# Designs tried in a protein design run: peptides against a protein of PDB entry 5EIB. Part 90

Target 1, 366 residues: chain A of PDB entry 5EIB
Amino acid sequence: VDLEPGTMDSVRSGPFGQIFRPDNFVFGQSGAGNNWAKGHYTEGAELVDSVLDVVRKESESCDCLQGFQLTHSLGGGTGSGMGTLLISKIREEYPDRIMNTFSVMPSPKVSDTVVEPYNATLSVHQLVENTDETYCIDNEALYDICFRTLKLTTPTYGDLNHLVSATMSGVTTCLRFPGQLNADLRKLAVNMVPFPRLHFFMPGFAPLTSRGSQQYRALTVPELTQQMFDSKNMMAACDPRHGRYLTVAAIFRGRMSMKEVDEQMLNVQNKNSSYFVEWIPNNVKTAVCDIPPRGLKMSATFIGNSTAIQELFKRISEQFTAMFRRKAFLHWYTGEGMDEMEFTEAESNMNDLVSEYQQYQDATAD
Target 2, 366 residues: chain A of PDB entry 5EIB as posed
Amino acid sequence: VDLEPGTMDSVRSGPFGQIFRPDNFVFGQSGAGNNWAKGHYTEGAELVDSVLDVVRKESESCDCLQGFQLTHSLGGGTGSGMGTLLISKIREEYPDRIMNTFSVMPSPKVSDTVVEPYNATLSVHQLVENTDETYSIDNEALYDICFRTLKLTTPTYGDLNHLVSATMSGVTTCLRFPGQLNADLRKLAVNMVPFPRLHFFMPGFAPLTSRGSQQYRALTVPELTQQMFDSKNMMAACDPRHGRYLTVAAIFRGRMSMKEVDEQMLNVQNKNSSYFVEWIPNNVKTAVCDIPPRGLKMSATFIGNSTAIQELFKRISEQFTAMFRRKAFLHWYTGEGMDEMEFTEAESNMNDLVSEYQQYQDATAD

## One batch from the design tools (peptide; made by RFdiffusion4, then SolubleMPNN)

Design b2_p13_8_s3 (from b2_p13_8, 8 letters changed)
Fold by OpenDDE base, seed 3:
Structure b2_p13_8_s3 (fold): chain B 366 residues (1-366), chain A 13 residues (1-13)
Amino acid sequence: as target 1 above (366 residues)
Amino acid sequence: VRKGEIARALRLA
């Protein structure tokens, strides 16, 4: 789905364009112009019914519908505005189904789009209320991984998207292969989301190795485990050491010893025990799939529900507040029928979310 | 940076 035809043409002409049904390409002509309000109230609102018709059709064709997965950006207008509109509408129609998102967070290191903080804040407000699971994929973190870890001098969106795709493949492993931990979206939510609003995940993927170092790096369970828990490996721009893990899932792929995985996972928890909440027992879940990702002997994918994720929201909130105090660009949103009050509500809800994460970070076992 | 350099870096072909 997009409000721009060119994106759909790019997907259709891409190496995987043929995996999608032609009738499932729903697109507008005008785009959102990086305006959340265009995505949510005008251009997106005109298109949403046609998307819902496709969603219904595909849902009816499912033998056992678990839920929905949305991939979108929060900095743009379409992914943010129309994406969150779609989430809301799907939630209304399918209240008992899991709503899962891969939400790409904006960064000034990657984009010069000034209104991204507005779009992101307005989107997060919707995601807090209408999703069950949100993987926070931060363009800042992706850029930093590309630059620092992968030694790419000039990271591209193509480069960032490969990290995203690797992560998405990793976190969905348990859904795609039988007999795994978290084999359905609901089980994942039960294991990962101790509190309904605290459903924002910090993903990570290992191995991440620069091309120059690939020949010198062994792919071992200890190395995967160590990298997966490294703050520099997080695909959300927050430091886990500044917070506490509420829950963690680790998904290993490839032929490896389950015993070795369990030992390494126990070791990393013990070494980092101060970074876990003590009042959630057995809050680390591990899965092993014998089928490696393409081109790798083994991998590990990390899913962290950490109170450190508040750093991401604080960053967005600070940028939002700086613009909103000046009423900068607001006329572009209000001109699409949006109320200025919706900005303050979104800001407030994000600040409440930050406060909730902080509360649970500071909570002790009684 | 060439498209697919990360795919190669990740050995994700």
Scores: peptide ipSAE 0.016, ipTM 0.554, DockQ to the pose 0.012
Fold by OpenDDE base, seed 1:
Structure b2_p13_8_s3 (fold): chain B 366 residues (1-366), chain A 13 residues (1-13)
Amino acid sequence: as target 1 above (366 residues)
Amino acid sequence: VRKGEIARALRLA
């Protein structure tokens, strides 16, 4: 789905374009112009029914519909505005199904689009209310990984998208291979989301490898375990050491000893016990899939529900507030039928979310 | 189950 035809042409011409049914390409002509309101109230609203018709058709073809997975950006108008419109409409029609998202957070290091803080804040407001689980894929973190860890002098969207693809492949492993922990979206939500609003995940991946790097160092289970808990491997721009993990899932892939994995996972929890809440028993879950990712002998993917994620939301909130106080570019949104009050409500809800994370960070067992 | 049990065991500061 897109409001621009050129993105759909790129998918069709791509190496996997033939995997998708032609009738499942739903696209507009005008685009959203990086405006959330165009995505949500005008251009996106004109297209949403056509998308819902496809969603219904594909849902009816499922033997067992678990839920929905949306991949979108929060900085752009289509992914943010139309994406959140779709989430709300799908949630209304399928209230008993899981809503999962891969939400790409904007960064000034990656994009010069001035209104991204508005689009992100308005989107987060919708995600808090209408999703069950959201993977926060932060362009800030991806850029920093490419630059600092992978030593790329000029990170490209291709480099960032490589990390996104590896992460998405990792976190979906349990859904794609039988007999794993978190084998369904509902079980993942039950294990990862102790409080309904606190459903934003910090993903991480090990080993970190640049696109086209031939030096696949075979990592050991201890090295994978250490790397996936390293703040430098987090795909969200927050330091886990500044917060506490509510829940964690670790997904190992490749041929390895389950005993060694369990030992290393116990060791890393014990070593880092101060960074876990003590009042959630058995809050770390581990899965091992014998099938490695393509091109690697083994990998580990991390999913963290951490109170440190508030650093990401604070960054967006600060950027939003700096623009909104000046009423900068508001006429672009109000001209598409938005009320200025919706900005204030979205800011308030995101600040409430930050406060909730802080409250649970400071909470002690009775 | 887990959500409700955890919420009851917490003192929110």
Scores: peptide ipSAE 0.010, ipTM 0.386, DockQ to the pose 0.033
Fold by OpenDDE base, seed 4:
Structure b2_p13_8_s3 (fold): chain B 366 residues (1-366), chain A 13 residues (1-13)
Amino acid sequence: as target 1 above (366 residues)
Amino acid sequence: VRKGEIARALRLA
């Protein structure tokens, strides 16, 4: 789905374009112009019914519908505005199904689009209410990984998207291959989401190695485990050491010793015990899939529900507030039928979410 | 930096 035709043409002409049914390409002509309101109330609203018709058709063809997975950006107008409109509409029609998202958070390091903090804040407001599971894929973190870890001097969207694809492949491993842990979206939610609003995950992928260092790096379970829990490896720009893990899932892929995985996972938990809540027992889950990702002998994918995710939301909130206090660019949103009150409501709800994370961070066992 | 350097960096084929 897109509000621009050119993206659909790029997908269709791509190496995997034939995987998608032609009738499932739903697109507009005008785009959203990086405006959440165009995505949500005007251009997106004109297209949403056509998308819902496809969603219904595909849902009816499923033998066992678990839920929905949306991949979108929060900085643009289409992914943010129309994406959240779709989430809302799908939630209304399928209230008993899991809503899962891969939500790409904007960063000034990656994009010069000035209104991204508005689009992100308005989107987060919707995601808090209408999703069950949201993987926070933060362009800030992706840029920093590309620059610092991968030693790319000028990270591109192609570079960032490769990290996104690796992460998406990793977190969906248990859904795609036989396994015991988190074999469906609902089981993932039950294991990862202790409180309904606290469903924002920090993902991570290992190994991440610069091209110059690849030849010198062994792929071992200890190294994967250490890298996976390293703050520099988080694909959300948060330091887990500034918060506490509510829940963690680790997905190892490749031929490795289960015993070694369990030992290393226990060791990393013990070393980082101060960064876990003590009142959620057995809050770290581990899966091993014998099938490695393409081109790797082994990998590990991290999913963390941490109160440190508030650092991401605080960053967006600060950027939002800096513009909103001056009413900068608001006329582009109000001109599409939005009320200024919706901005204040979205800001308030995101700040409430931050406060909720902080409350659970500070909570001790009685 | 060429598009696909990360693909090579991740050894993802």
Scores: peptide ipSAE 0.025, ipTM 0.639, DockQ to the pose 0.012
Fold by OpenDDE base, seed 2:
Structure b2_p13_8_s3 (fold): chain B 366 residues (1-366), chain A 13 residues (1-13)
Amino acid sequence: as target 1 above (366 residues)
Amino acid sequence: VRKGEIARALRLA
């Protein structure tokens, strides 16, 4: 789905274009112009019914619909505005299904779009209310991984997308292969989300390898475990050491000893016990899938529900406040039918979310 | 890739 035809043409002409049904390409002509309000109230609102018709058709073809997975950007107009409109409409029509998102967070290190803090804040407000699980993927973190860890002097779109695809493949492993922990979206939510509003995850991946790196050294289970918990491997620009993990899931892939995995996972928890809340028992879940990712002997994917994610929301909130206090570009949104109150409500809800994370970070066992 | 090219590329994804 896009409000511009060019993206759909690129996907259709690409190496995977033939895996999608032609009638499942839904697109507009005018785009959103990086305006959340165009995505949510005007251009996106004109297109959303056509998307919902496709969603209904595909949902009816499912023998067992678990829920929905949306991949979108929060900095743009289409992914943010139309994406959150679509989430709201799907949630209304399918209230008993899991809403899962891969939400790409904007960063001023990777984008020059001045209104991204508005689009992100307005989107996060919708995600807090209408999603069950949100993987926070920060373009800054992806860039830093490519530059610092992968030693890429000039990270490309292909390099960033490689990290995203590896992460998405990792976190969905249990959904795609039988007999795994968290084998459905609802089970994942039960294990990862102790409080309904605190459903924003920090994903991570090990080993970090660039596309076409022929010189892969196979990592051991201890090395995978250590790298997976390293702040430098987080796909969200937060330091887990500045917060506490509410819950963690680790997904190992490849032929390895379950005993060794359990030992290493216990060791890393004990070594980092100060970074876990003590009042949530058994808050680390581990899965092992014998099927490695393509081109790797083994991997580990990390899913962290950490109070450190508040650093991401604080960063967005600070940028939002700095613009909103000046009413900078506000007329672009109000001109599309938005009320200024929607900005204040979205800011308030994000600040409440930050306060909730801080409360649980500071909570002690009574 | 310049910041603006990464941003454009990530919007086209």
Scores: peptide ipSAE 0.006, ipTM 0.319, DockQ to the pose 0.022; fails the geometry check

Design b2_p13_8_s4 (from b2_p13_8, 7 letters changed)
Fold by OpenDDE base, seed 2:
Structure b2_p13_8_s4 (fold): chain B 366 residues (1-366), chain A 13 residues (1-13)
Amino acid sequence: as target 1 above (366 residues)
Amino acid sequence: MKQGELARLERLA
């Protein structure tokens, strides 16, 4: 789905364009112009019914619909505005299904779009209310991984997308292969989300390999485990050491000893015990899938529900407040039918979310 | 990648 036709043409002409039905390409003509309000109230609102018709058709063809998985950006107008409109409409029609998102967070290091903090704040407000699980992916973190870890002098969109695709493949492993822990979206939510609003995840991946680098030696289970918990491998720009893990899932892929995985997972928890909440028992879940990812002998994917994610929301909130206080560009949103109240409500809800994460970070076992 | 180019690509995603 896109509000611009050129994106859809690029996907259709791409190496995987033929895997999608031609009738499942839904697109507009005008784009959102990086405006959440155009995505949510005007251009996106004109297109949403045609998307919902496709969603209904595909949902009816499912033998067992678990839920929905959306991949979108929060800095743009389409992914943010129309994406959250779609989430809302799907939630209304399918209230008992899991809403899962891969949400790309904007970063000032990666984008020059001045209004991204508005689009992100307005989107996060919708995600807090209408999603069950949100993987937070930050382009700054992806860039830093490419530059610092992968030693890419000039990271490309292809390099960032490689990390995203590896992570998405990792976190969906249990959904795609039988007999795994978290074999469905609801079970993942039960294991990862102790409090309904605190459903924002920090993903991570090991080994970090670029598409061109055949040079990465096969990692061991101890090395995978250590890298997976390393802050420099987090795809959200937060340091887990500044917070506490509420819950963790680790998904190992490849032929390895379950015993060795369990031993290494216990060791890393014990070594980092100060970074876990003490009042959630059995808050680390481990899965092992014998099927490695393509081109790797083994991998590990990390899913962290950490109170450190508040650093990401604080960053967005600070940028939002700095613009909103000046009423910068508000007329672009209000001109599309938004009220200034929607901005203050979204800011308030994000600040409440930060306060909730801090409360649970500071909570002790009584 | 230039910051504006990544922002353009994210709008297309």
Scores: peptide ipSAE 0.000, ipTM 0.360, DockQ to the pose 0.024; fails the geometry check
Fold by OpenDDE base, seed 5:
Structure b2_p13_8_s4 (fold): chain B 366 residues (1-366), chain A 13 residues (1-13)
Amino acid sequence: as target 1 above (366 residues)
Amino acid sequence: MKQGELARLERLA
């Protein structure tokens, strides 16, 4: 789905374009112009029914529909505005199905689009209410990983998207291979989301290795475990040491000892015990899939529900507030039928979310 | 604009 036709041509001509049905390509002509309101109220609203018709058709063909997975960016107009409109409409029609998202957070290091903080804040407001699980994939963190860890002097969208694809492949491992932890979307939600609003995940992937160091790196369970819990390996620009983990899932892939995995997972929890809440028993889950990812002997994927995720929302909120106080570019949104009150409501709800994370960070077992 | 920047970056790659 896109509001621009050229994106669909790129997907169709791509190496995997043939896996999608031609009739499932739904696209507009005008785009959203990086405006959430165009995506949500005008251009996107004109296209949403055509998307819903496809969603219904595909849903009816499912033997057992678990839910929906959306991949979108929160900085643009289409992914943010139309993506959240689509989430809302699907939630209304399928209230008992899981809504899962891969939400790419904007960064000034990656894009010069000035209105990204508006688009992100308006999107987060919708995601808080209408999703059950959201993987926060932060372009800030992806850029920093590419530059600092992978030693890429000029990170490209291709480099960032490679990290996104590796992460998505990792977190969906248990859904794609039988007999694993979190084998369905609902079980993932039960294990990862102790409080309904606190459903934003910090993903991570190991190994991350620079091209120059690949030949010298051993892939071991201890090294994967250590890297997976390293703050520099998080796909969200948050330091887990500044918060507490509510829940964690670790997904190992490849041929390895379950005993060694359990030992290393216990060791890392004990070493980092101050960064876990003590009042949620058995809040770390581990899975091992014998099937490695393409091109690797083994990998580990991290899913963290951490109160440190508030750092990401605070960053967006600060940028939002700096523009909103000046009423900068508001006329571009209000001209598409949006009310200024929706900005204030979105800001308030995101600040409430930050406060909720802080409350549970400070909570004790007594 | 992100798509214009993406297309620019894809043209520079």
Scores: peptide ipSAE 0.009, ipTM 0.413, DockQ to the pose 0.017
Fold by OpenDDE base, seed 4:
Structure b2_p13_8_s4 (fold): chain B 366 residues (1-366), chain A 13 residues (1-13)
Amino acid sequence: as target 1 above (366 residues)
Amino acid sequence: MKQGELARLERLA
């Protein structure tokens, strides 16, 4: 789905364009112009019914519908505005199904789109209310991984997308291969989300590999485990050491000893025990899939529900406030039918979310 | 050198 036709042509001409049904390409002509309100109330609202018709058709064809997954950006107008509109409409129609998102967070270090803090804040407000699971993928973190860890002098969108694809492949491993922990979206939510509003995940991946790098050093289970818990391997620009893990899932892939995995996972938990809440027992889950990802002998994917994610929301909130107090560019949104109150409500709800994370970070076992 | 380069890449994607 896109509000621009050119993106659909790129997908169709791509190496996997034939995997998608032609009738499932729903697109507009005008785009959202990086405006959440165009995505949510005007251009996106004109297209949403056509998308919902496809969603219904595909849902009816499922033997067992678990839920939905959306991949979108929060900095743009289409992914943010129309994406959150679509989430809201799907939630209304399928209230008993899991809503999962891969949400790409904007950063002023990587994009010059001045209104991204508005689009992100308005989107996060919707995601808090209408999703069950949200993987936070931060463009700043992806850039920093490419530049600092992968030593790419000029990170490309292709390099960032490679990290996103590796992460998405990792976190969906348990859904795609039988006999794994968290084998369905609902079970993942039960294990990862102790409080309904606190459903924002920090994903991480090991080994980190650039697109076109042929020399993958085979990592050991100890090296994978250590890298997976390293803040430098997180796809969200938060330091887990500044918060506490509520829950963790670790997904190992490849032929390895389950005993060695369990030993290393216990060791890393013990080493980092101060960064876990003590009042959620058995809050670390481990899965091992014998099937490695393509091109790797072994990998590990991390899913963290950490109170450190508040650093990401605080960053967006600070950027939002700096613009909103000046009423900068508000006329672009109000001209599409938004009220200034919607901005204040979105900011308030995101600040409440930050306060909730802080409350649980400071909570002790009584 | 971070600012604008990714935004340029996002426009090319």
Scores: peptide ipSAE 0.000, ipTM 0.371, DockQ to the pose 0.021
Fold by OpenDDE base, seed 3:
Structure b2_p13_8_s4 (fold): chain B 366 residues (1-366), chain A 13 residues (1-13)
Amino acid sequence: as target 1 above (366 residues)
Amino acid sequence: MKQGELARLERLA
């Protein structure tokens, strides 16, 4: 789905374009112009019914519909505005289905789009209310991984998208291979989300290795375990050491000893015990899939529900506040039918979310 | 990246 036709042509001409039904390509002509309100109230609202018709058709063809997965950006107008409109409409029609998102957070290091803090804040407000689980993929963290860890001097969107694809493949492993931990979206939500509003995940992937070092790196369970818990490997721009893990899932892929995995996972928990809440028992879950990802002997994917994610929301909130106090560009949103109160409500809800994370960070076992 | 180049890459992705 896009508000521009060119994106659909790129997907259709791509290596996987033929796996999608032609009728499932729904697109507009005008685009959102990086405006959340165009995506949500005007251009996106004109297209949403056509998308919902496709969603209904595909849902009716499912033997057992678990839920929906949306991949979108929060900085643009289409992914943010129309994406959150779609989430809302799908949630209304399918209230008993899981809503899962891969939400790409904007960063000034990656994009010069000035209104991204508005689009992100308005989107987070919708995601708090209408999603069950959201993987926070932060363009700032992706850029830093590409530059610092992968030693890419000039990271491209292709390099960032490679990290996104590896992460998406990792977190969906249990959904694609029978007999695993979190074998369905609902089971994942039950294991990862102790509080309904606190459903924003910090993903991570291992191994992350520069091209120059790949030939010299032995892939071992201890190295994967150490790397996946390293703050530098988090795909959200927050330091887990500044918060506490509510829940963690680790997904190992490849031929390895389950005993060694369990030993290393216990060791990393014990070493980092101060960074876990003590009042949630058995809050670390581990899965092992014998099938490695393509091109690797083994990998590990991390899913963290951490109170440190508030650093990401604080960054967006600070940027939002600096623009909103000046009423910068507000007329572009209000001209599409938004009320100025919707900005204040979105800011308030995001600040409440930050306060909730802080409350649970400071909570002790009674 | 320049705003126009980003919008172009977002359209190509």
Scores: peptide ipSAE 0.006, ipTM 0.387, DockQ to the pose 0.021

